# Peptides against a protein of PDB entry 1EBD, part 26

Target 1, 138 residues: chain A of PDB entry 1EBD
Amino acid sequence: KASYEGKVAAEAIAGHPSAVDYVAIPAVVFSDPECASVGYFEQQAKDEGIDVIAAKFPFAANGRALALNDTDGFLKLVVRKEDGVIIGAQIIGPNASDMIAELGLAIEAGMTAEDIALTIHAHPTLGEIAMEAAEVAL

## One batch from the design tools (peptide; aimed at target 1 V23 R80 E108 A109)

Design b2_p21_4_s2 (made by RFdiffusion4, then SolubleMPNN; from b2_p21_4, 7 letters changed)
Fold by OpenDDE base, seed 1:
Structure b2_p21_4_s2 (fold): chain B 138 residues (1-138), chain A 21 residues (1-21)
Amino acid sequence: as target 1 above (138 residues)
Amino acid sequence: MTIPFDEERYAAALAEIRALV
């Protein structure tokens, strides 16, 4: 947030057209396990009357997490049922603080769970869990 | 609206993790 606002302000001062659009602001807790969130929580979407799928995939099923012996947690996608658009994501587990950036990008771009599921992730990686969670949403 | 990840949500997430083990 603050770094992005500072960039937009600098671009505006430089005479470049820029706007602050806050579609997906990440929130990160650098605890063990790490926790990250972007966009909607499942319950928040429901409280706003959005019909959602919560697609969850555990790090215990991720090949890289197993190889690291760091398998606590999951990735959760919050997918709008009407159009398959990703409107939120939560990650609890290894590298959640960095992995949330892919999902922030997906939400900002208005991507679907299918778009993520069709994106080839390198094997074995922690990031592959985003693809696996997206496949659960289909 | 983006909801910040707070201590209550962290505690809930940890409770979900612990229920899977």
Scores: peptide ipSAE 0.033, ipTM 0.592, DockQ to the pose 0.030
OpenDDE base, seeds 2, 3, 4, 5: peptide ipSAE 0.030, 0.033, 0.028, 0.028; ipTM 0.594, 0.592, 0.579, 0.577

Design b2_p21_4_s3 (made by RFdiffusion4, then SolubleMPNN; from b2_p21_4, 8 letters changed)
Fold by OpenDDE base, seed 3:
Structure b2_p21_4_s3 (fold): chain B 138 residues (1-138), chain A 21 residues (1-21)
Amino acid sequence: as target 1 above (138 residues)
Amino acid sequence: MSIPFDEERYRKAMAEIKALV
């Protein structure tokens, strides 16, 4: 947290838009499948010169999605390579509109992919896909 | 401070989500 706040302060002093002011507003499409996003898209981060890892995990490999027979789509984490901080997330799939809130909290708190990977998720849940995608980013 | 809602940025994000489908 303190290192992230220091970097954002340095970027703001350099006349860059504060990454903090716009990373926290979720966008949701209530389609079938549902679509949700918070923070940076992978291409947006690249266009701004941020070196990122795009960690993707499919709902077809999630135990709860299999039990629901709803396995379309994926979760994507956009992770800054320099420090492992999560700067964006996209979900296409079951319960995407609600699941985006966990990732919005992680981004706002300045959490890393390691912080999510080490967080115990209940089994079997759709939420485990966030942990699995975080493990892909390590 | 409440982050002011940027409607133009929200519309752009919605277009980018649709491009992932």
Scores: peptide ipSAE 0.220, ipTM 0.741, DockQ to the pose 0.033
OpenDDE base, seeds 1, 2, 4, 5: peptide ipSAE 0.133, 0.140, 0.125, 0.150; ipTM 0.690, 0.687, 0.689, 0.701; seed 4 fails the geometry check

Design b2_p21_4_s4 (made by RFdiffusion4, then SolubleMPNN; from b2_p21_4, 9 letters changed)
Fold by OpenDDE base, seed 5:
Structure b2_p21_4_s4 (fold): chain B 138 residues (1-138), chain A 21 residues (1-21)
Amino acid sequence: as target 1 above (138 residues)
Amino acid sequence: MEIPFDKERYEKAMAQIKALV
């Protein structure tokens, strides 16, 4: 089991151009492993009465993570069940701080889990985990 | 120029990624 009791190194958040759009503002914790989040948490969506699918995929099953010998953690997608739209994402694992940007874009654009599942990701990459998690949500 | 966004360090980095999800 990955110990998520990692050392916290730094915290980062994005600025905004003129108005705060909480929908797609990422939060990052530069810990070991790194942590990142954008949009809804699963429980937050449930508390607001949104029926969601929480799709989770582990880095231990990602080919690039295996090759790097850095397989701690997972990606979690929060998908609205009614229409398949991605409303949140969390990453604990290698390069989470950078990988959250794809999911922030997807949420801002109103993309579905199917859109991500059908997006070609290079092999082997850490980014494939977003595609794999999206496939779990289908 | 980006406007600084803090909101209590974005709710303390989303409550430290909501207690590690």
Scores: peptide ipSAE 0.470, ipTM 0.846, DockQ to the pose 0.044
OpenDDE base, seeds 1, 2, 3, 4: peptide ipSAE 0.419, 0.398, 0.445, 0.428; ipTM 0.822, 0.811, 0.834, 0.827

Design b2_p21_5 (made by RFdiffusion4)
Pose (drawn by RFdiffusion4):
Structure b2_p21_5 (pose): chain A 138 residues (1-138), chain P 21 residues (1-21)
Amino acid sequence: as target 1 above (138 residues)
Amino acid sequence: KLPVRDEERVATAKAEIADLI
């Protein structure tokens, strides 16, 4: 957040019509099962008065997570029911800090569960859980 | 803020996501 604004400030000073414009910022916590979040939590979304569905997919079902032998965790997608647009995501499990980038790019650009579900992911990887979760969302 | 679909950004985002995958 600080670095982004740093650029916006200098650009505004120079005359560039720069402004602060992002839909979300990811936050990561390096706990044992590292966790990452971006966008709305399922509860924040409905408290905001938004009809959102949430899809939750476990690492226990992913093959790479079994190989890593760390199966405690999940990925959650908060999706606007009215248009399938993803507005929040939460990952708890190995490499959540890296996996969060995909969901983050999707939120910033306004993509849908289908956009992600129709994207072929690597197998066997953790990042693909996002594919399977969006499939669940659909 | 709530996202609004932006097709130009979606195309860029899909390319960036493909690199990640």

Design b2_p21_5_s1 (made by RFdiffusion4, then SolubleMPNN; from b2_p21_5, 9 letters changed)
Fold by OpenDDE base, seed 3:
Structure b2_p21_5_s1 (fold): chain B 138 residues (1-138), chain A 21 residues (1-21)
Amino acid sequence: as target 1 above (138 residues)
Amino acid sequence: MLPVRDEEKIEEAKEKIRELI
């Protein structure tokens, strides 16, 4: 049920029935710290009348970030409240430019915060922050 | 056909990121 409703929502957001329109184009800024975004920003979703949860988790609470002594920033998930589908993500912090790809895949596939929360991430990794942010959205 | 990247939307997204920091 959730995957079918996520597909209909992705088709509604895309505004065109083309098999080639990616919903989620990544944007990256190679600053220090790195910045990356894919899909909706929280305010953009609100301005379009989408009721969202903004789930935020800090790198200061990530075991790998602590071990690297690089704990600045956070990951934010933008989750649609109606069905738990991830519609956007932002990362400021270590490896943000590469980590955004997992979240881009999740958005394009119409995945929920529950799907990421139930995905086992290796410990200790920076990637665990996606799982932790997904758990905040539940 | 590979999707044509909307470079205007990418630049708008980069501007919004700069507002978050």
Scores: peptide ipSAE 0.283, ipTM 0.754, DockQ to the pose 0.033
OpenDDE base, seeds 1, 2, 4, 5: peptide ipSAE 0.038, 0.092, 0.245, 0.271; ipTM 0.597, 0.599, 0.735, 0.749

Design b2_p21_5_s2 (made by RFdiffusion4, then SolubleMPNN; from b2_p21_5, 9 letters changed)
Fold by OpenDDE base, seed 3:
Structure b2_p21_5_s2 (fold): chain B 138 residues (1-138), chain A 21 residues (1-21)
Amino acid sequence: as target 1 above (138 residues)
Amino acid sequence: MLPVRDPAKVAEALARIRELI
């Protein structure tokens, strides 16, 4: 927390446009499959000179998605390599519109991929895919 | 400051989501 607040304050003092004001605003498309995004896209982070890991996990490997016979798509985490902080997430697949809220909270709180990977998710759930994608980013 | 929904930023995010499909 204090180190993140110090970095944000230093970036604000350096006259960088406040990219911070939009980082946690979700965008949702209620299509089939559903699409959701919060924070940075991978290419957007690269275009801004942020070195990132893009960690993907497919719904085809999720136990609840298999049990529902709804396995299309994936979750992607955009993780800053310097400190492991989650700066963006995208979901294409079942329940993407609701599942994006956990990742929006994680980004707003300045959580790392390790924080999500160490969070116990109920088994079997669609939500476990966030934990699995976080483990890919370690 | 509470983030004000900028329709242009939402439209940009939706365009980028479509590039992932």
Scores: peptide ipSAE 0.025, ipTM 0.548, DockQ to the pose 0.034
OpenDDE base, seeds 1, 2, 4, 5: peptide ipSAE 0.022, 0.023, 0.023, 0.025; ipTM 0.511, 0.506, 0.581, 0.547

Design b2_p21_5_s3 (made by RFdiffusion4, then SolubleMPNN; from b2_p21_5, 9 letters changed)
Fold by OpenDDE base, seed 2:
Structure b2_p21_5_s3 (fold): chain B 138 residues (1-138), chain A 21 residues (1-21)
Amino acid sequence: as target 1 above (138 residues)
Amino acid sequence: MLPERDEEKIKEAKKKIAELI
């Protein structure tokens, strides 16, 4: 957030068109487990009148998380029902701070849950949880 | 935001990939 706001401010001072879009800005807490979020929370979308699917997949069901003996938490996708577009994601678990970048890219690109569900993820990885949560949203 | 894409062509390509796995 702060680094991006500083960049936007510098671009504005340089005379370039710049806007701060907070939808695609990740928020990270480096706790144990890590917490990360990008875009809408489910309740925020509902409060704005957006009809959403909240798809959740646990780290306890991921082969890599099991192999690491680090299975606390989950990934949640917030998907707009009308068109299947991903509008938010939250991760609590191992490597959440890095894993949120894929979902930030998906939101900024206007990708759907189908788009992620059909993306091959390497096996076994923590990243497969994004694919699994996308399949739950279909 | 990415530029406009041929979404139908992308969907068909993804479907073909899904049939291979």
Scores: peptide ipSAE 0.021, ipTM 0.490, DockQ to the pose 0.090
OpenDDE base, seeds 1, 3, 4, 5: peptide ipSAE 0.015, 0.019, 0.012, 0.017; ipTM 0.390, 0.457, 0.318, 0.459; seed 4 fails the geometry check

Design b2_p21_5_s4 (made by RFdiffusion4, then SolubleMPNN; from b2_p21_5, 10 letters changed)
Fold by OpenDDE base, seed 1:
Structure b2_p21_5_s4 (fold): chain B 138 residues (1-138), chain A 21 residues (1-21)
Amino acid sequence: as target 1 above (138 residues)
Amino acid sequence: MLPKRDPEKVKKALEEIRKLI
């Protein structure tokens, strides 16, 4: 947040104003398991009258998580039903603090669950869980 | 070998976080 706001302010001072999208600001808790969130929570979207799909995939079904013996938690995508656009994501599990960056990029770019589902992830990786959760949303 | 996580602590943490997500 603070670094992004500082960059936008510097760009505006330089005569290149940029928008601040607070929806794409990641929140991370460095607990065990790690927690990360970007964009809408499912309930927040519902409270704003957005019809959403909450697509959830467990780390217990991820090949890399199994190989690491670290299978606690899940990834959740919050997908707008009208157009399939990803508006939020939450991760509880291994490497959540770094993995949230891909989903922050997807939300900032206005990507769909289909865009993520069709993106080839390296095998086996923890990142494949984003693809698997996107497939659940289709 | 990394120390095994306490299954009851992990379960409790996940339950608390699931109330927020």
Scores: peptide ipSAE 0.022, ipTM 0.475, DockQ to the pose 0.019
OpenDDE base, seeds 2, 3, 4, 5: peptide ipSAE 0.018, 0.020, 0.020, 0.018; ipTM 0.471, 0.504, 0.575, 0.448

Design b2_p21_6 (made by RFdiffusion4)
Pose (drawn by RFdiffusion4):
Structure b2_p21_6 (pose): chain A 138 residues (1-138), chain P 21 residues (1-21)
Amino acid sequence: as target 1 above (138 residues)
Amino acid sequence: SVTPRSAAERAAAMAEIKALI
């Protein structure tokens, strides 16, 4: 957040019509099962008065997570029911800090669960859980 | 509020997503 604004400030000073414009910022916590979040939590969304569905997919079902032998965790997609647009995501499990980038890019650009679900992911990887979660969302 | 960005911005973001995968 600080670095982004740093650029916006210098650009505004120079005359560039720069402004602060992002839909979300990811936050990561390096706990044992590292966790990452971006966008709305399922509760924040409905407290905001939004009809949102949430899809939750476990690492226990993913093949790479079994190979890593760390199966405690999940990925959650908070999706606006009215248009399938993803507005929040939460990952708890190995490499959540890296997996969060995909869901983040999706939120910033305003993509849908289908956009992600129709994207072929690597197998066997953890990042593909996002694919399976969006499939669950659909 | 999350709304679809322009077509070009969405295409760029999808390309970045596919690069990550």

Design b2_p21_6_s1 (made by RFdiffusion4, then SolubleMPNN; from b2_p21_6, 8 letters changed)
Fold by OpenDDE base, seed 3:
Structure b2_p21_6_s1 (fold): chain B 138 residues (1-138), chain A 21 residues (1-21)
Amino acid sequence: as target 1 above (138 residues)
Amino acid sequence: MVEPASEEERAAALAKIKALL
């Protein structure tokens, strides 16, 4: 947040077009399990009249999470039904604080659930859960 | 220096996230 706002302010002072977009700003809670969120929650999208798919995949079905014996939680994608664009993501589980960055990039770039589903993730990794959740949204 | 969030602030933030999921 603060570093991004500082960059936007510097660009504005330099006479460059700039805007603060808070949708792609990640929020992290370093709990056990970790929690991370970026973009819309499902209810926020509904309250704004956006028709969404909430695609959820559990860490209990992830090969790396099983191998680590750390299978608590899930990843949720909030996908706009009109065009398949990812507008939000939430993670509760192992490495949620780092894994949210991929989904923040996807939201900022205007990527679809199909774009993530077709992206090869290394096997076995926790990151594969993003691909699996994207496949649920198809 | 930004003060680290208290355990209570972390618990409240976690509860808020869980309520919106």
Scores: peptide ipSAE 0.027, ipTM 0.531, DockQ to the pose 0.024
OpenDDE base, seeds 1, 2, 4, 5: peptide ipSAE 0.022, 0.025, 0.025, 0.027; ipTM 0.477, 0.502, 0.499, 0.523

Design b2_p21_6_s2 (made by RFdiffusion4, then SolubleMPNN; from b2_p21_6, 11 letters changed)
Fold by OpenDDE base, seed 4:
Structure b2_p21_6_s2 (fold): chain B 138 residues (1-138), chain A 21 residues (1-21)
Amino acid sequence: as target 1 above (138 residues)
Amino acid sequence: MVEPASEEEREAAKAKILELL
């Protein structure tokens, strides 16, 4: 049953229409590690002819994740190359279900990777991974 | 009573999600 619910959730995530036509609806799977997504996947953006940067940062390099001994997974930003606007994000790791909200807000506001990179995140926090991934996208 | 997902089902779900990300 859990595998079916995970499959339905993954299929729902994959079947969501483009972030251009709809409000960026977050999708969350409360697995261990947690999984969350909002907006475009990298492949969806490519299939629509959007030139993107996929910036990935691992929790293994996050100071808070290290301190918690919970370093599995990563954050991925999908950034449109033309203007640096964030059009999608995926998180696998600790607190992904809550952390996706920052990136959902960023997408809805039309924010750039630079906007996130220049936003001061509290240290040490899991949330710093969004800033680190944004810096990779620059 | 929903049986807890086996460790194998958890790893298979994780792998499938990782393939999408």
Scores: peptide ipSAE 0.020, ipTM 0.458, DockQ to the pose 0.023
OpenDDE base, seeds 1, 2, 3, 5: peptide ipSAE 0.019, 0.019, 0.018, 0.019; ipTM 0.455, 0.467, 0.477, 0.467

Design b2_p21_6_s3 (made by RFdiffusion4, then SolubleMPNN; from b2_p21_6, 11 letters changed)
Fold by OpenDDE base, seed 1:
Structure b2_p21_6_s3 (fold): chain B 138 residues (1-138), chain A 21 residues (1-21)
Amino acid sequence: as target 1 above (138 residues)
Amino acid sequence: MVKPASEEKREAALEEIKKLL
C-alpha cells in the first residue's frame, strides 16, 4: 500500500516540472567535509506549502564513521508527512558525494522513509546512516 | 547537455548547502 502511494506521489511530483528538476539534480561540493543535496531542502518544501518531517542522523552515531575517525556532519531526510515519501536529502560528512546517489534513486522512485528503513544496509557502513535517518522519520 | 534551468537549480542548491557550513 505504501509503495503504491509513494509511486502515485512520485508521479505527482513528476507532474510538476519545477519539482522534478530539483529532485533529479544532485548538487555536490567536494569540500572537507563533503556536501551533497538532492531534491527539496526543508525550508524550500515549507515555502511551497509542503508539510514535512526533517529527519536528521549524525555521523557521530555511525559505526563506520567512528571507525574512520570522520564523524563530522549528518544526513537529513526531508519527508512529506502526508504519505511518508522522501522528497529531499542533504548530507554533510564523509563520502557525501557518493552516498547522495542512493537517496537520489529513492526520491526518483517515490520511495518512503519506511522503504529505506526496511532496506538492510551492510554493517558497519557509512550508508547505514540513510537507514538510521529513515527510522527517525517513522 | 544539462538544461540551463537545471544548471541554475544546481548552482542554487550548492549555495544553500554552503549556508549550512
Scores: peptide ipSAE 0.029, ipTM 0.524, DockQ to the pose 0.032
OpenDDE base, seeds 2, 3, 4, 5: peptide ipSAE 0.024, 0.021, 0.020, 0.023; ipTM 0.515, 0.489, 0.505, 0.505; seeds 2, 4 fail the geometry check

Design b2_p21_6_s4 (made by RFdiffusion4, then SolubleMPNN; from b2_p21_6, 13 letters changed)
Fold by OpenDDE base, seed 4:
Structure b2_p21_6_s4 (fold): chain B 138 residues (1-138), chain A 21 residues (1-21)
Amino acid sequence: as target 1 above (138 residues)
Amino acid sequence: MVKPASEEEREEALRRIRELL
């Protein structure tokens, strides 16, 4: 947040039009397991009257997480039902702090769950969980 | 051995992170 806001402010001072999009600002807790979030939470979207699908996939079903013996947690995608656009994501689990960036990019780009589901992820990786959660949202 | 947090406890922790945004 602060670094992003500082960048936007610097760009504005330099005479470049820029705006802060608070929806795409990630939040990370470097705990064990790590916690990360970007965009809407499911309940937040509902409270704002957005009809959403919350697609959840557990790390216990991820091949890389199993190989690492680090299978605690899940990835949740918050997908707008009207168009399949990803509007939020939450990760609790291994590498959540880094994995949230893919989902932040997807949200910023206005990508759908289908876009992620059809993206080839390397095997075996923790990142495949995003694809698996996206498939749940379809 | 500390009892691991439940899924519900972890989801609540994420909800608290939201409040900091």
Scores: peptide ipSAE 0.039, ipTM 0.612, DockQ to the pose 0.023
OpenDDE base, seeds 1, 2, 3, 5: peptide ipSAE 0.028, 0.033, 0.033, 0.034; ipTM 0.577, 0.608, 0.617, 0.619; seed 3 fails the geometry check

Design b2_p21_7 (made by RFdiffusion4)
Pose (drawn by RFdiffusion4):
Structure b2_p21_7 (pose): chain A 138 residues (1-138), chain P 21 residues (1-21)
Amino acid sequence: as target 1 above (138 residues)
Amino acid sequence: SGVATVLTYQLENPASERARV
């Protein structure tokens, strides 16, 4: 957040019609099962008065997570029911800090669960859980 | 690295109004 604004400030000073414009910022916590979040939590969304569905997919089902032998965790997609647009995501489990980038790019650009579900992911990887979660969302 | 990837995208691109509520 600081670095982004740093650029916006210099650009505005120079005359560039720069402004602060992002839909979300990811936050990561390096706990044992590292966790990452971006966008709205399922509760914040509804409390904001938004009809949102949430899809939750476990690492226990993913093959790479079984190989890593760390199966405690999940990925959650908070999706606007009215248009399938993803507005928040939460990952708890191995490499959540890296997996968060895909969901983050999707939120910033206003993509849908289908956009992600129709994207072929690598197998066997953890990043593909997002694929399976969006499939669950659909 | 995931946070940096989103930061880089934000530095290069305006946010989509479609993504807002």

Design b2_p21_7_s1 (made by RFdiffusion4, then SolubleMPNN; from b2_p21_7, 7 letters changed)
Fold by OpenDDE base, seed 1:
Structure b2_p21_7_s1 (fold): chain B 138 residues (1-138), chain A 21 residues (1-21)
Amino acid sequence: as target 1 above (138 residues)
Amino acid sequence: SGVEKVLGYLLENPAAPAARV
């Protein structure tokens, strides 16, 4: 967020029209396990009257996480029921800080859970958990 | 802050088996 705001400010100073858009800005906590979020939390969506599916998949069921002996946590997708669009994602677990970028991209692009579910992820990878969670949302 | 909010929401959720909630 701070980096993004800095970019917007730099562009403004340089004479380029720009505005801060806070849609799908990731937030990361470099704890152990790492935490990351982008877009809506489930409760935020519900509070705004959005009917959502919260699709959750644990790292304990991910082949790469098992191989790394680092299986704490999960990935959660927040999916709007009306159209299947992903509107939020949260990750607690290995490599959450990097993995959130895929989901940020998906949210910005207006992708659906089906889009992610049909995206082939390399095996075995931590990133497969996004595909698995998307399948849960279907 | 955003960081505190993320940490709060994430740490409050158990690492339960795959589910649609």
Scores: peptide ipSAE 0.024, ipTM 0.533, DockQ to the pose 0.038
OpenDDE base, seeds 2, 3, 4, 5: peptide ipSAE 0.022, 0.022, 0.023, 0.020; ipTM 0.522, 0.520, 0.541, 0.530

Design b2_p21_7_s2 (made by RFdiffusion4, then SolubleMPNN; from b2_p21_7, 7 letters changed)
Fold by OpenDDE base, seed 2:
Structure b2_p21_7_s2 (fold): chain B 138 residues (1-138), chain A 21 residues (1-21)
Amino acid sequence: as target 1 above (138 residues)
Amino acid sequence: SGVEKVLGYILENPAAESAKV
């Protein structure tokens, strides 16, 4: 957030148009396991009257996580029911700090759970969990 | 803190940060 705001400020000072979208700014905690979030939490969406699906998939069911013997945690997608658009994501688990980037991109681009579900992810990877969670939302 | 709030939402437990550390 601070880095992004600094970049936006620098661009504004340089005379370039800029916009800040706080929904698409990730928050990361570099703990063990790592934690990451971008966009809406489920309860935030509900508090605003948005009807959402919270699609959750555990690392314990991911082939790469099993191979790494690091299966704690889960990935959660917050998906708007009316159109299937991803509006938030949370991850606690291995590589969460890097994995959140794909989901930040998806949210910024207005992608649906179907878009992620239909995107082929390499096997076996931790990144497959995003695809699996997207399938849960369908 | 902001970190505690994020962890609380992620883990669906407002005491998650305190319990984790």
Scores: peptide ipSAE 0.025, ipTM 0.521, DockQ to the pose 0.031
OpenDDE base, seeds 1, 3, 4, 5: peptide ipSAE 0.024, 0.023, 0.022, 0.021; ipTM 0.554, 0.544, 0.496, 0.497

Design b2_p21_7_s3 (made by RFdiffusion4, then SolubleMPNN; from b2_p21_7, 6 letters changed)
Fold by OpenDDE base, seed 3:
Structure b2_p21_7_s3 (fold): chain B 138 residues (1-138), chain A 21 residues (1-21)
Amino acid sequence: as target 1 above (138 residues)
Amino acid sequence: SGVERVLGYLLENPASPKARV
């Protein structure tokens, strides 16, 4: 957050248009399991009157997580029903702190659940869980 | 804090009762 705000400030000082958008700022807790979030939580979206799909996929069904014997948790996508755009994501589980970046990019770029579902992820990887959750949202 | 709020939301999810700080 601070780094992003600093960059925006530098751009403003240089005379370029700039804006701070906190929706795309990830939050990470290095707990066990790790927790990470970016964009809207499901309830936040509902409170703002956004009709959403909450698509959840468990690490217990992920091949790499099984191989690592580290299957606690899940990935959740918050998808706007009107157009399928991903507006939030939460991860509890292995490598959550790093995997949140893919979803932050997706939200920033205005991608849909279909975009993620159609993106080939290496097999077997923890990252496949994003693709699986996206498929749930379809 | 923002992190604390995020953790609260995540821990409230019934699918993750074993999440620990």
Scores: peptide ipSAE 0.023, ipTM 0.514, DockQ to the pose 0.032
OpenDDE base, seeds 1, 2, 4, 5: peptide ipSAE 0.021, 0.022, 0.021, 0.021; ipTM 0.536, 0.507, 0.535, 0.522

Design b2_p21_7_s4 (made by RFdiffusion4, then SolubleMPNN; from b2_p21_7, 6 letters changed)
Fold by OpenDDE base, seed 1:
Formats: sequence, structure tokens, C-alpha cells
Structure b2_p21_7_s4 (fold): chain B 138 residues (1-138), chain A 21 residues (1-21)
Amino acid sequence: as target 1 above (138 residues)
Amino acid sequence: SGVERVLGYILENPASPKARV
């Protein structure tokens, strides 16, 4: 967040149009397991009156996580029911700090759960969990 | 902050293990 704000500020000082959109700014905790989030939490969306689907998939069911013997946690997608657009994502588990970037991109681009579900992910990878969670949201 | 929210929503989730720091 601070780095992005710094970039926006630098661009503004240079006379270029720039604005900070906080919707798709990731937050990461480099703990064990790692934690990451971007966009809405489920309860935040509900508090704002957004009807959402919270689609959750566990790392315990992910082939790469099993192979790594690192299966703690899950990925959660927060999907707006009206149009299937992903508005938030949370990850606790292996490689969460890097995996959140895919979902940040999806949110920024206004992608749907279907878009992610139809995106082929390499097998076996931790990243497949995003596809699996998206399928749950359909 | 965003990090504080993550700690609240993820680490306190009953289905989530506690992070070791």
C-alpha cells in the first residue's frame, strides 16, 4: 500500500494523472503459514449490503500442497452473486504472499469466478487452488 | 490497516490454523 501510494504521489508530482484505488491493494503477513488478502472480506461485503458467495477451498485438497506436506489453510473467494464478479480473496497457506497477486489482478480487471475457473492452471501447483475455489463459486 | 484486517479475519477464522511468527 505505502509503495503504491508513493508511486501515485510521484506520478502526481510529475503532473501525470494518477489516483489510488484501494480495492485491489493486497495485504500480506509473512508468517507460517503465510496470510494474504485483497479486496472485500465476506463480512465487509455483507455489511455493505452486497449479496456474496464465499467460496472456500482447502490446501488439504490441493495436490501440490500434499506433495509439499504443507496443507494448512485455505483460499476463500468473495464473489458478488449478481454478476459473479470476484470482489475479494483471502489466503492462508503455502505461498499465499505470491498467490494473492493473481487474485488482485482478477479483481482489478473485474473478472468473474467463471473466468478463473476456465483459466487452466499448471498441474500440480498451489495456484490450482484459485481455480478450485472459483469452481465452488459457480 | 490491511494487515490488521487480515489478522482479524483470517487468523481468527475457526477453520484456520494460527500463524507462527
Scores: peptide ipSAE 0.022, ipTM 0.546, DockQ to the pose 0.033
OpenDDE base, seeds 2, 3, 4, 5: peptide ipSAE 0.020, 0.021, 0.021, 0.020; ipTM 0.518, 0.509, 0.532, 0.524; seed 4 fails the geometry check

